# Ledger of designs, part 73: peptides against a protein of PDB entry 7AL2

Target 1, 85 residues: chain A of PDB entry 7AL2
Amino acid sequence: YEIMLIRPKTIDDINYVVDQVLEESNPVILDLSFLEKESPANFKLAGEKIKQMRSNYGAEALLLSRCNDKNLIIIAPKGVSLVRK

## One batch from the design tools (peptide; made by RFdiffusion4, then SolubleMPNN)

Design b2_p24_1_s1 (from b2_p24_1, 9 letters changed)
Fold by OpenDDE base, seed 4:
Structure b2_p24_1_s1 (fold): chain B 85 residues (1-85), chain A 24 residues (1-24)
Amino acid sequence: as target 1 above (85 residues)
Amino acid sequence: SDEEEALKILKEIVDEESFKEVME
């Protein structure tokens, strides 16, 4: 698999993340800071999509960092183990 | 507030331990 890195700004970007995780089985390192600042509605949408992927498809998501200009999450498809050492 | 809502969403969408590690 590939590891995708994206800071989504649009609904198309959010759907791209979903496609990468569910269709391509690629982990995504996701920066939600743009959506959080610029579009609360799309931030909520992104959250809903991640929640659905976790609940329905066995995806795993970890918060990596949060500050003023960064909201980093890794979301991994089922079968990719995220391990903290 | 906007921050409270954002934190609520984050808490719902990531692993609990990772949230605590970063935010608490």
Scores: peptide ipSAE 0.772, ipTM 0.947, DockQ to the pose 0.878
Fold by OpenDDE base, seed 3:
Structure b2_p24_1_s1 (fold): chain B 85 residues (1-85), chain A 24 residues (1-24)
Amino acid sequence: as target 1 above (85 residues)
Amino acid sequence: SDEEEALKILKEIVDEESFKEVME
Protein backbone atom coordinates (compact mmCIF):
# COMPACT_ATOMS: atom_id res chain seq x y z
CA TYR B 1 0.00 0.00 0.00
CA GLU B 2 0.87 3.68 -0.19
CA ILE B 3 0.60 6.35 2.47
CA MET B 4 -1.20 9.37 1.08
CA LEU B 5 -0.63 12.90 2.35
CA ILE B 6 -3.23 15.57 1.67
CA ARG B 7 -4.53 18.89 2.96
CA PRO B 8 -8.14 18.85 1.75
CA LYS B 9 -9.62 22.08 0.44
CA THR B 10 -12.76 20.95 -1.38
CA ILE B 11 -15.48 18.33 -1.23
CA ASP B 12 -13.69 16.54 -4.06
CA ASP B 13 -10.62 16.30 -1.83
CA ILE B 14 -12.71 14.86 0.98
CA ASN B 15 -14.15 12.24 -1.34
CA TYR B 16 -10.63 11.48 -2.55
CA VAL B 17 -9.67 10.63 1.04
CA VAL B 18 -12.65 8.31 1.32
CA ASP B 19 -11.72 6.62 -1.93
CA GLN B 20 -8.11 6.13 -0.84
CA VAL B 21 -9.12 4.49 2.43
CA LEU B 22 -12.05 2.37 1.28
CA GLU B 23 -11.26 1.54 -2.35
CA GLU B 24 -7.48 1.68 -2.49
CA SER B 25 -6.87 0.51 1.09
CA ASN B 26 -4.26 3.23 1.59
CA PRO B 27 -3.65 5.00 4.90
CA VAL B 28 -4.05 8.76 4.66
CA ILE B 29 -2.32 11.44 6.68
CA LEU B 30 -4.56 14.46 6.27
CA ASP B 31 -4.25 18.04 7.43
CA LEU B 32 -7.70 19.42 8.20
CA SER B 33 -6.47 22.92 9.04
CA PHE B 34 -7.63 24.48 5.78
CA LEU B 35 -11.18 23.21 6.11
CA GLU B 36 -11.28 24.11 9.79
CA LYS B 37 -10.37 27.72 9.04
CA GLU B 38 -12.01 28.29 5.68
CA SER B 39 -15.13 26.10 5.65
CA PRO B 40 -16.75 24.94 8.88
CA ALA B 41 -19.37 23.13 6.81
CA ASN B 42 -16.81 21.08 4.91
CA PHE B 43 -14.82 20.50 8.09
CA LYS B 44 -17.96 18.99 9.58
CA LEU B 45 -18.49 16.93 6.43
CA ALA B 46 -14.93 15.61 6.59
CA GLY B 47 -15.51 14.66 10.20
CA GLU B 48 -18.70 12.83 9.33
CA LYS B 49 -16.95 10.86 6.60
CA ILE B 50 -14.14 9.82 8.94
CA LYS B 51 -16.64 8.85 11.62
CA GLN B 52 -18.55 6.74 9.11
CA MET B 53 -15.39 4.98 7.93
CA ARG B 54 -14.55 4.10 11.52
CA SER B 55 -18.05 2.94 12.38
CA ASN B 56 -18.95 1.06 9.23
CA TYR B 57 -15.68 -0.10 7.69
CA GLY B 58 -13.34 -0.66 10.61
CA ALA B 59 -11.03 2.23 9.84
CA GLU B 60 -8.87 3.62 12.64
CA ALA B 61 -7.95 7.25 13.15
CA LEU B 62 -5.41 8.99 15.37
CA LEU B 63 -4.82 12.65 16.05
CA LEU B 64 -1.14 13.34 15.39
CA SER B 65 -0.85 17.09 15.93
CA ARG B 66 -3.06 20.13 16.41
CA CYS B 67 -1.65 23.65 16.33
CA ASN B 68 -1.74 26.97 14.49
CA ASP B 69 -1.23 25.71 10.94
CA LYS B 70 -1.78 21.98 11.27
CA ASN B 71 -4.55 19.60 12.21
CA LEU B 72 -2.99 16.26 11.38
CA ILE B 73 -4.90 12.99 11.48
CA ILE B 74 -3.93 9.57 10.21
CA ILE B 75 -6.73 7.31 9.07
CA ALA B 76 -5.96 3.70 8.23
CA PRO B 77 -8.12 1.07 6.54
CA LYS B 78 -9.09 -2.08 8.40
CA GLY B 79 -6.23 -4.08 6.91
CA VAL B 80 -3.57 -1.75 8.30
CA SER B 81 -3.09 -1.58 12.05
CA LEU B 82 -1.90 1.53 13.84
CA VAL B 83 0.36 0.65 16.76
CA ARG B 84 1.37 2.92 19.62
CA LYS B 85 4.68 1.99 21.27
CA SER A 1 -17.40 29.04 19.08
CA ASP A 2 -15.44 27.76 16.13
CA GLU A 3 -12.80 26.31 18.43
CA GLU A 4 -15.41 24.60 20.58
CA GLU A 5 -17.03 23.03 17.53
CA ALA A 6 -13.69 21.91 16.13
CA LEU A 7 -12.73 20.18 19.38
CA LYS A 8 -16.11 18.49 19.53
CA ILE A 9 -15.66 17.09 16.04
CA LEU A 10 -12.09 15.96 16.70
CA LYS A 11 -13.16 14.08 19.82
CA GLU A 12 -15.66 12.16 17.74
CA ILE A 13 -13.38 11.17 14.89
CA VAL A 14 -10.09 10.11 16.49
CA ASP A 15 -8.95 7.59 19.07
CA GLU A 16 -9.54 8.98 22.54
CA GLU A 17 -6.03 8.35 23.80
CA SER A 18 -4.51 10.11 20.81
CA PHE A 19 -6.74 13.12 21.45
CA LYS A 20 -5.70 13.31 25.10
CA GLU A 21 -2.03 12.92 24.25
CA VAL A 22 -2.09 15.79 21.77
CA MET A 23 -4.55 18.18 23.38
CA GLU A 24 -4.11 17.59 27.12
Scores: peptide ipSAE 0.772, ipTM 0.947, DockQ to the pose 0.922
Fold by OpenDDE base, seed 5:
Structure b2_p24_1_s1 (fold): chain B 85 residues (1-85), chain A 24 residues (1-24)
Amino acid sequence: as target 1 above (85 residues)
Amino acid sequence: SDEEEALKILKEIVDEESFKEVME
């Protein structure tokens, strides 16, 4: 698999993340800082999509870091194990 | 506040232990 890195800015970007996780089975490292600051509505939408992937498809999501300019989350498809050492 | 709302969303979308480790 490939690991995708994206800082989504649009609804199209959010849907791209969904396609990568569910259709391509690729983990995605997300920076949600743009949506959080510039579009609370799309930030909420992104959250809803992540919840759906976790609830309905067995995806896993971890918060990696959060500060003023970064909101980093990794979301992995069911077949990819995320391990904390 | 906006920050409180954002934290509520984050808490819902990531693993609980990861949230605690980063935010608490």
Scores: peptide ipSAE 0.771, ipTM 0.947, DockQ to the pose 0.938
Fold by OpenDDE base, seed 2:
Structure b2_p24_1_s1 (fold): chain B 85 residues (1-85), chain A 24 residues (1-24)
Amino acid sequence: as target 1 above (85 residues)
Amino acid sequence: SDEEEALKILKEIVDEESFKEVME
């Protein structure tokens, strides 16, 4: 698999993340800081999509970092284990 | 507030232990 890195800015970017996780089975490292600051509505939408992937498809998600200019999350499809050491 | 709403969303979408490690 591949690990995708993206800072989504549009609904198309959000849907790209969903496609990578569910269809391509690729983990995605997300920076949600743009959506949180510039489009709270799309930030909420992104959150809903991640929650749905976890609840319905067995995806796993970890918060990696949150500061003024970064909101980093990794989301992995079912079958790719995220391990904390 | 906007910050409270953001934290609420984050708490729902990530692993609990990762949230605590980063935010607390």
Scores: peptide ipSAE 0.771, ipTM 0.947, DockQ to the pose 0.909

Design b2_p24_1_s2 (from b2_p24_1 with S1D E4K T10L E12S S16E E20N)
Fold by OpenDDE base, seed 5:
Structure b2_p24_1_s2 (fold): chain B 85 residues (1-85), chain A 24 residues (1-24)
Amino acid sequence: as target 1 above (85 residues)
Amino acid sequence: DLEKENEEILKSIVDEESYNEVMS
């Protein structure tokens, strides 16, 4: 598999993340800081999509970094193990 | 409070242990 990196800005970007996780089975490292600052509605939508992937498809999500200009998460499809060492 | 709402959204979409580790 591949690991995708993206800072989503639009609904199309959010759907791209969903496609990468569910259709391509690729983990995605995403920065939600743009949506959080510029579009609360799309930030909520992104959150709902991630929640749905976790609850319905067995995806897992970890917070990687949080600061003023960064909201970094990894979302991984079922079958890809995320291990803290 | 939008900031608090956004933080609650973040807490709800990631593994709890990962959130606590980053924010501690």
Scores: peptide ipSAE 0.774, ipTM 0.948, DockQ to the pose 0.889
Fold by OpenDDE base, seed 3:
Structure b2_p24_1_s2 (fold): chain B 85 residues (1-85), chain A 24 residues (1-24)
Amino acid sequence: as target 1 above (85 residues)
Amino acid sequence: DLEKENEEILKSIVDEESYNEVMS
């Protein structure tokens, strides 16, 4: 698999993340800071999509970093385990 | 309020332990 890195800015970007996780089975490291600052509606949408992937498809999501300039999350498909050492 | 709402959304979409680790 590949690890995708993206800072979503549009609904198309959000759907790209969903496609990468569910269809391509690729983990995605995403920075939600743009949506958080520029589009509360799309930030909420991104959150809903992530929750759905976790609850319905067994995806896992971890917070990696949080500050004013970044909101970094990794989301992994069911087939890829995230391990904390 | 928007900032608080966004933080609640963030809490709801990631593993709780990971959130606490980063924000501690």
Scores: peptide ipSAE 0.774, ipTM 0.948, DockQ to the pose 0.963
Fold by OpenDDE base, seed 4:
Parts: sequence; structure tokens; C-alpha cells
Structure b2_p24_1_s2 (fold): chain B 85 residues (1-85), chain A 24 residues (1-24)
Amino acid sequence: as target 1 above (85 residues)
Amino acid sequence: DLEKENEEILKSIVDEESYNEVMS
């Protein structure tokens, strides 16, 4: 698989993340800081999509970094194990 | 409070242990 890196800014970007995880089975390193600052509605939408992937498809999501300009998450499809050492 | 709402959203979408590790 490939690991995708994206800072989504649009709904198309959010859907791209969903496609990568569910259709391509690629983990995505995701920075939600743009949506959080610029579009509360799309931030909420992104959150809903992530929750759905976790609940319905066995995806796993971890917070990697959080600060004023960063909201970094990794979301991995079912079958890709995320292990903390 | 939008900031609080956004934080609650974040908490709800990631593994709890990962959230606590980053935010503690």
C-alpha cells in the first residue's frame, strides 16, 4: 500500500481521503487544521466520515500532533496495524 | 463555543489513548 499525506481544504479532498482508505486501502496522514480554522461545517463533515470509517469499516484513527496550526491524524484501513511502541 | 465543539469532535474521531498521549 501507499501512505497518503493531505491537508484537506475542500469536500473533494475529504472524499479523496475516504476513497484512499476504503477503496484503495491506503493509510492517510491527515492534517485537519485548515478545515478546523476555515470551515467548521467541513471539519464536522470530515469528522463524521472518519467516525463512519471506524464504525462501519474497521478503520483505525490516531491523533499524532495537536497545536494551533496542526491537527494531525493518521487513519488506517482495516488490515493495516498501527502500533505504538 | 466553536473551539470546544471542535475539540469534542476531535476526541470522538481518534483513539482515546492517542488523544490523551498527545494532549497530556
Scores: peptide ipSAE 0.774, ipTM 0.948, DockQ to the pose 0.911
Fold by OpenDDE base, seed 2:
Structure b2_p24_1_s2 (fold): chain B 85 residues (1-85), chain A 24 residues (1-24)
Amino acid sequence: as target 1 above (85 residues)
Amino acid sequence: DLEKENEEILKSIVDEESYNEVMS
């Protein structure tokens, strides 16, 4: 598999993340800081999509970093294990 | 409060242990 890196800015970007996780089975490292600052509505939408992937498809999501200009999350599809050492 | 709402959204979409570790 591949690990995708993206800072989503549009609904198309959000749907790209969903496609990568569910259809391509690729983990995605996201920076949600743009949506949180520039489009709260799309931040909420992104959150809903991530929650749905976790609840309905067995995806796993971890917070990696949070500060003023970063909101980093990794989301992995079912079958890719995320392990903290 | 939008900031508070956004934080609750974030807490709801990530593993609890990961959230607590980052925010501690």
Scores: peptide ipSAE 0.774, ipTM 0.948, DockQ to the pose 0.917

Design b2_p24_1_s3 (from b2_p24_1 with L2K E4K E8K T10L S16K S24K)
Fold by OpenDDE base, seed 1:
Structure b2_p24_1_s3 (fold): chain B 85 residues (1-85), chain A 24 residues (1-24)
Amino acid sequence: as target 1 above (85 residues)
Amino acid sequence: SKEKENEKILKEIVDKESYEEVMK
């Protein structure tokens, strides 16, 4: 698989993340800081999509980094294990 | 507030232990 990196800015970007995880089975490292700052509605939407992927498709999501200008998350499809050493 | 709501959402979308480790 490939690991995708994205800082979503639009609904299309959010759907891209969903497609990568569910259709392509690729982990995605995403920075939600743009949506958080610029579009509360789309930030909420992104959150809902991530929750759905976790609940319905067995995806895992970990927080990687959080600060004023970062909201970094990795989401992995079912079958790709995320392990902290 | 917006900030509190955003943190609530974040807690809900990531693994609980990962959130606690990053935010501690």
Scores: peptide ipSAE 0.758, ipTM 0.943, DockQ to the pose 0.939
Fold by OpenDDE base, seed 5:
Structure b2_p24_1_s3 (fold): chain B 85 residues (1-85), chain A 24 residues (1-24)
Amino acid sequence: as target 1 above (85 residues)
Amino acid sequence: SKEKENEKILKEIVDKESYEEVMK
């Protein structure tokens, strides 16, 4: 698999994340800081999509970093194990 | 507030342990 990196800004970007996780089985490292600051509606949408992937498809989502200019999350498909040492 | 709502959403979408580790 590949690890994808994206700072989504549009609905198309959000759908790209969904496609990468569910159809391509690639983990995605997301920075949600743009949506959080610029579009409450699309931030909520991104959140809904992540919740759906976790609840319906066994995806795992971990917070990686949080500060004023970053909201970093990794979302991994069911077949990829995320382990913290 | 917007910030409080966004933080609530963040807590819902990530693993609880990962959130606590980053935010501690």
Scores: peptide ipSAE 0.757, ipTM 0.943, DockQ to the pose 0.910
Fold by OpenDDE base, seed 2:
Structure b2_p24_1_s3 (fold): chain B 85 residues (1-85), chain A 24 residues (1-24)
Amino acid sequence: as target 1 above (85 residues)
Amino acid sequence: SKEKENEKILKEIVDKESYEEVMK
């Protein structure tokens, strides 16, 4: 698999993340900081999509880093294990 | 507030232990 890196800005970007995780089975490292600051509605949408992927498809999501300008999450499809060393 | 709501959402969408590790 490939690991995708993205800082989503649009609904299309959010759906791209969903497609990568569910259809391509690729983990995605995403920075939600743009949506958090610029589009509350799309930030909520992104959150809903991640919750759905976790609850319905067995995806796993970890917070990687958090500060004023950073909201880094890794989301991995079922079958790709995320392990803290 | 908006910030509190955003943190609530964030806490809901990631693994609990990962959130606690980053935010400690």
Scores: peptide ipSAE 0.757, ipTM 0.943, DockQ to the pose 0.935
Fold by OpenDDE base, seed 3:
Structure b2_p24_1_s3 (fold): chain B 85 residues (1-85), chain A 24 residues (1-24)
Amino acid sequence: as target 1 above (85 residues)
Amino acid sequence: SKEKENEKILKEIVDKESYEEVMK
């Protein structure tokens, strides 16, 4: 698999993330800071999509880094194991 | 507030342990 890196800015970007996880089975490292600052609606939408992938498809999501200008998350499809050491 | 709502969303979408580790 490949690991995708993206800082989504649009709904198209959000849907790209969904496609990468569910259709391509690729983990995605996301920076949600743009949506968080610029579009509450799209930030909420991104959150809803991630929750759905976790609940319905067995995806896993971990917080990697958080500050006022950074919101890094990795989301992995079912079958890719994320291990904490 | 928007900030509080955003943090609530963040807690919902990531693994609890990962959130606590980063935010400690």
Scores: peptide ipSAE 0.757, ipTM 0.943, DockQ to the pose 0.927

Design b2_p24_1_s4 (from b2_p24_1 with L2M E4A E8K T10L S16E E20K)
Fold by OpenDDE base, seed 3:
Structure b2_p24_1_s4 (fold): chain B 85 residues (1-85), chain A 24 residues (1-24)
Amino acid sequence: as target 1 above (85 residues)
Amino acid sequence: SMEAENEKILKEIVDEESYKEVMS
């Protein structure tokens, strides 16, 4: 698999993340800071998509970094194990 | 506030232990 890195800015970018996780089975490291600051509606949409992937498809999501201009999350498909030590 | 709502969303979408590790 590949590990994708993206800072989503549009709905198309959000759907790209969903496709990478569910269709391509690729983990995605994403920075939600742009949506959080510039589009509350699309930030909520991104959140809903991530919740759905976790609840319905067994995806896992970890917070990696949080500050004023960074909201870094890794989301992995069911086939990829994320291990915290 | 919007910030509080965003933080609530963040807590819902990530693993709880990962959130605690980063935010504590």
Scores: peptide ipSAE 0.764, ipTM 0.946, DockQ to the pose 0.940
Fold by OpenDDE base, seed 1:
Structure b2_p24_1_s4 (fold): chain B 85 residues (1-85), chain A 24 residues (1-24)
Amino acid sequence: as target 1 above (85 residues)
Amino acid sequence: SMEAENEKILKEIVDEESYKEVMS
């Protein structure tokens, strides 16, 4: 698989993340800071999509880094194990 | 506030232990 990196800015970007996880089975490292600051509505939408992937498809999501300028999350499809050591 | 609401969303979408570790 490939690991995708993206800082989504649009609904198309959000759907791209969904496609990568569910269709391509690729983990995605995403920075939600743009949406959080510039489009709270789309931030909420992204959140809903991530919740759905976790609850319905067995995706796993971890917070990697958080500050005023960063909201970094990894979301992995079912079958890709995320392990903290 | 909007910031508090967004933080609540963040807590909901990531693994709880990962949130605690990063924010501790």
Scores: peptide ipSAE 0.763, ipTM 0.945, DockQ to the pose 0.955
Fold by OpenDDE base, seed 5:
Structure b2_p24_1_s4 (fold): chain B 85 residues (1-85), chain A 24 residues (1-24)
Amino acid sequence: as target 1 above (85 residues)
Amino acid sequence: SMEAENEKILKEIVDEESYKEVMS
């Protein structure tokens, strides 16, 4: 698999994340900071999509970093195990 | 507030232990 990196800015970017995880089975490292600051509506949408992927498709999501200008998350499809030592 | 709602969303969408590790 490939690991995708994205800082989504549009609904198309959000859907790209969904496609990568569910259709391509690729983990995605994403920074939600742009949406959080510039589009609360799309931030909520992104959150809804991630929640749905976790609850309905067995995706796993971990918070990696959080500060004023960073909201870094890794989301992995069901077939990829995320392990912390 | 917007910030509080955003944090609520974040807490809902990531693994609880990962959230505690980063935020504590």
Scores: peptide ipSAE 0.764, ipTM 0.946, DockQ to the pose 0.922
Fold by OpenDDE base, seed 2:
Structure b2_p24_1_s4 (fold): chain B 85 residues (1-85), chain A 24 residues (1-24)
Amino acid sequence: as target 1 above (85 residues)
Amino acid sequence: SMEAENEKILKEIVDEESYKEVMS
């Protein structure tokens, strides 16, 4: 698999993340800071999509870093194990 | 506030332990 890195800015970007996780089975490291600051509605949408992937498809999501201008998350499809050592 | 709502969303979408580790 490939690991995708993206800072989503649009609904298309959000859907790209969903496609990467569910269709391509690629983990995605994403920075949600743009959506959080510029589009609360799309941030909420992104959140809903991530929750759905976790609840319905066995995806796993971890917070990697958080500050005023960073919201870094990794989401992995079922079958890719995320382990903290 | 908007910030509080966004933080609540963040807490819902990531593994709880990962959130605690980063935010503590």
Scores: peptide ipSAE 0.764, ipTM 0.946, DockQ to the pose 0.934

Design b2_p24_2_s1 (from b2_p24_2, 8 letters changed)
Fold by OpenDDE base, seed 4:
Structure b2_p24_2_s1 (fold): chain B 85 residues (1-85), chain A 24 residues (1-24)
Amino acid sequence: as target 1 above (85 residues)
Amino acid sequence: MEEENKKAIEESFEEILEMMENAP
């Protein structure tokens, strides 16, 4: 698999993340900072998509970092384990 | 940014965090 890195700005970008996780089985390092600042609606949508991927498809998600200009989350598809040490 | 939008962002973020904290 590939590890995708994206800072989504549009609904198309959010859907791209979903496709990468569910269709391509690629982990995604996601920066939600743009959506958080610019679009509460799309930020909520991204959260709902993450929830759906976790609840329905066995994806895992972890918060990596949150600061002024970053809101980094890793989303792993089923079969890729996220381990904290 | 309107206060209502700020609150919506905060609530959305808390929802995401809650989901991550409850990850199996």
Scores: peptide ipSAE 0.124, ipTM 0.695, DockQ to the pose 0.043
Fold by OpenDDE base, seed 2:
Order: C-alpha cells, then sequence, then structure tokens
Structure b2_p24_2_s1 (fold): chain B 85 residues (1-85), chain A 24 residues (1-24)
C-alpha cells in the first residue's frame, strides 16, 4: 500500500480521500486546516465521511496534531492497524 | 456569522474527537 498525504480543499478532494481508503486500501494523512478555515460546511462533511468510514467500513482514525495552522488526522483502511507505542 | 461558523467548526471537531477517543 501507499501512504497518501493531502490537505483537502474541495468536495472532490474529500471524495478522493474516501476513494483512497475504501477502494485503494491506502492510509491517508489529512490536514483539515484549509476546510476548517475556508469552508465549515465541507469541514463538517469531511468529519461525517471519516465517521462513516469508521462506523461502516472498519477504518481507524487518529488525531496526530492540532495547532493554529494544522489539523492532522490519519485514516487507516481495514487491515492496516494503527498502533500507539 | 462568525460565531455561527465557529460553533459549527467546534461541533464538527468535537464529533471527530469523540469518535477518536477510543482509537489506539
Amino acid sequence: as target 1 above (85 residues)
Amino acid sequence: MEEENKKAIEESFEEILEMMENAP
């Protein structure tokens, strides 16, 4: 698998994340800081998609960092385990 | 409008955090 890095800006980017996790089985590291600042509606949508992937498809998600300019979350598809040591 | 947007962001983020509280 590949690890994807993306700072989503559009609904198409959000759908790209969903495709990477569910269709390609690639972990994705997201920076949600753009959506948080520029589109509260799309930020909410991204959160709903993350919730759906966890609840319905066995994805895992972990908050990596939150600061003024970054909001980093990793999403792992089913079969890729996130482990905190 | 700013207060409403701030509230929406906070609620969305809290929902994400709540879902992640039991994550590894």
Scores: peptide ipSAE 0.115, ipTM 0.680, DockQ to the pose 0.043
Fold by OpenDDE base, seed 5:
Structure b2_p24_2_s1 (fold): chain B 85 residues (1-85), chain A 24 residues (1-24)
Amino acid sequence: as target 1 above (85 residues)
Amino acid sequence: MEEENKKAIEESFEEILEMMENAP
């Protein structure tokens, strides 16, 4: 698999993340800082999509880092384990 | 971040955290 890195800015970017996780089975490291600052509605939508992937498709999600300029989350598809050492 | 949206953003972020495995 490939690990995708993206800072989504649009609804199309959010849907691209969903496609990468569910259809391509690729983990995604996403920075939500743009959506958080510029579009609360799309930030909420991103959260709803993450919830859906976890609840319906067995994806995992973990917050990696949050500060003023970044909000990094990893989403792993079913079959890719997130391990904390 | 716009002050008028602060509460809505906090609520959305909390919703994400509640659904994270081994949240920090």
Scores: peptide ipSAE 0.124, ipTM 0.698, DockQ to the pose 0.045
Fold by OpenDDE base, seed 1:
Structure b2_p24_2_s1 (fold): chain B 85 residues (1-85), chain A 24 residues (1-24)
Amino acid sequence: as target 1 above (85 residues)
Amino acid sequence: MEEENKKAIEESFEEILEMMENAP
């Protein structure tokens, strides 16, 4: 698999994340900081999509880093385990 | 950004955090 990196800015970017996780079975490292600052509606949508992927498709999500300028989350598809050392 | 929007974003993010694993 590939690891995709994205800082979503649009609904198309959110859909890209969903496609990568569910269709391509690729983990995605995403930075939600743009949506959090610039688009409350799309930030909420992204959160809902993450919840749906976890609840309905067996995806996992892990917060990697949170600070004033970044909110990094990894989303792994079913079959890719997120392991903490 | 309006104060109400900031709070809504924070609440949405906390909901995500509650279901996600935390980094070590």
Scores: peptide ipSAE 0.112, ipTM 0.681, DockQ to the pose 0.044

Design b2_p24_2_s2 (from b2_p24_2, 9 letters changed)
Fold by OpenDDE base, seed 1:
Structure b2_p24_2_s2 (fold): chain B 85 residues (1-85), chain A 24 residues (1-24)
Amino acid sequence: as target 1 above (85 residues)
Amino acid sequence: SEEENKKLIEESFKEILEMMENAP
């Protein structure tokens, strides 16, 4: 699989993330900092999509880093395990 | 308002964090 990196800015970007996880079975490293700052509505939407992928499709999600300039989350599709060492 | 948006974001993020694994 491939690991996708994206800082989503639009609904299309959010849907791209969903497609990567569910259709392509690729982990995605997300930076949600743009949506958090510029589009609270789309930030909420992104969160809902993450919750849905976890609840309905067996995806896993892990917070990587949160600071003033970044909000990094990795989402792994079913079959790719996220393991903390 | 910005305060309302900030509150919404924090609440949304809190919900996500409660479901997610956390990296050290």
Scores: peptide ipSAE 0.321, ipTM 0.802, DockQ to the pose 0.045
Fold by OpenDDE base, seed 5:
Structure b2_p24_2_s2 (fold): chain B 85 residues (1-85), chain A 24 residues (1-24)
Amino acid sequence: as target 1 above (85 residues)
Amino acid sequence: SEEENKKLIEESFKEILEMMENAP
């Protein structure tokens, strides 16, 4: 598999993340800082998609960093384990 | 409004954090 990196800016980008996790089985490192600053509606949508992927499809999600500049989350598809040592 | 948007963002993120593992 591949690890995808994206800072989504549009609904198309959000759907791209969903496709990568659910259809391609690729982990995705997300920076939600653009949506958080520029589109509260799409930020909410992104959050709903993350929750849905976890609840309905067995994805895992881990907050990597949150500050004024970045909002980093890794989402792993079912079958790829996130392990903290 | 800006305040309403900020509230929406924080509430949404809080819900995400409730479900996620977090950085140390």
Scores: peptide ipSAE 0.324, ipTM 0.802, DockQ to the pose 0.044
Fold by OpenDDE base, seed 2:
Structure b2_p24_2_s2 (fold): chain B 85 residues (1-85), chain A 24 residues (1-24)
Amino acid sequence: as target 1 above (85 residues)
Amino acid sequence: SEEENKKLIEESFKEILEMMENAP
């Protein structure tokens, strides 16, 4: 599999993340800082998609970092385990 | 408003955090 890195700016980017996790079975490292700053509505949408992927499709999510200019989350599809060492 | 948007962001993120693992 591939590990995707993206800082989504649009709904298309959000849907790309969903497709990568659910259809391509690729982990995605997300920076949500742009949406958090520039589009609260799309940030909410991204959060809803993350919750749906976890609740309905067995995805895992881990907060990597949150500060003034970063909001980093890794999302892994079912079958790719996120392990804290 | 900006204040309402800030609350929306924080509430949304709080819900995400409730069901995801946090970094150490």
Scores: peptide ipSAE 0.324, ipTM 0.802, DockQ to the pose 0.044
Fold by OpenDDE base, seed 3:
Structure b2_p24_2_s2 (fold): chain B 85 residues (1-85), chain A 24 residues (1-24)
Amino acid sequence: as target 1 above (85 residues)
Amino acid sequence: SEEENKKLIEESFKEILEMMENAP
């Protein structure tokens, strides 16, 4: 698999994240800082999609950082485990 | 309004954080 990095700006970008996790089985490192600043509605949508992927498709999510104009979350698809040492 | 948007952001993120693990 590949690890995707994206700072989404549009609904199409959000749907791209969903496709990468659910269809391609690729982990995604997601920076939500643009949506947080520029589109509260799309920020909310992104959050809803993350919750849905966790609840319905076995995805896992981990907050990496929220500081310095970054809002980083990793989303792992079912079958790719996030391991804490 | 700006205040309404700020509230929406914070409430949305709170919900996300409650369901997610935090990196050390």
Scores: peptide ipSAE 0.319, ipTM 0.801, DockQ to the pose 0.043

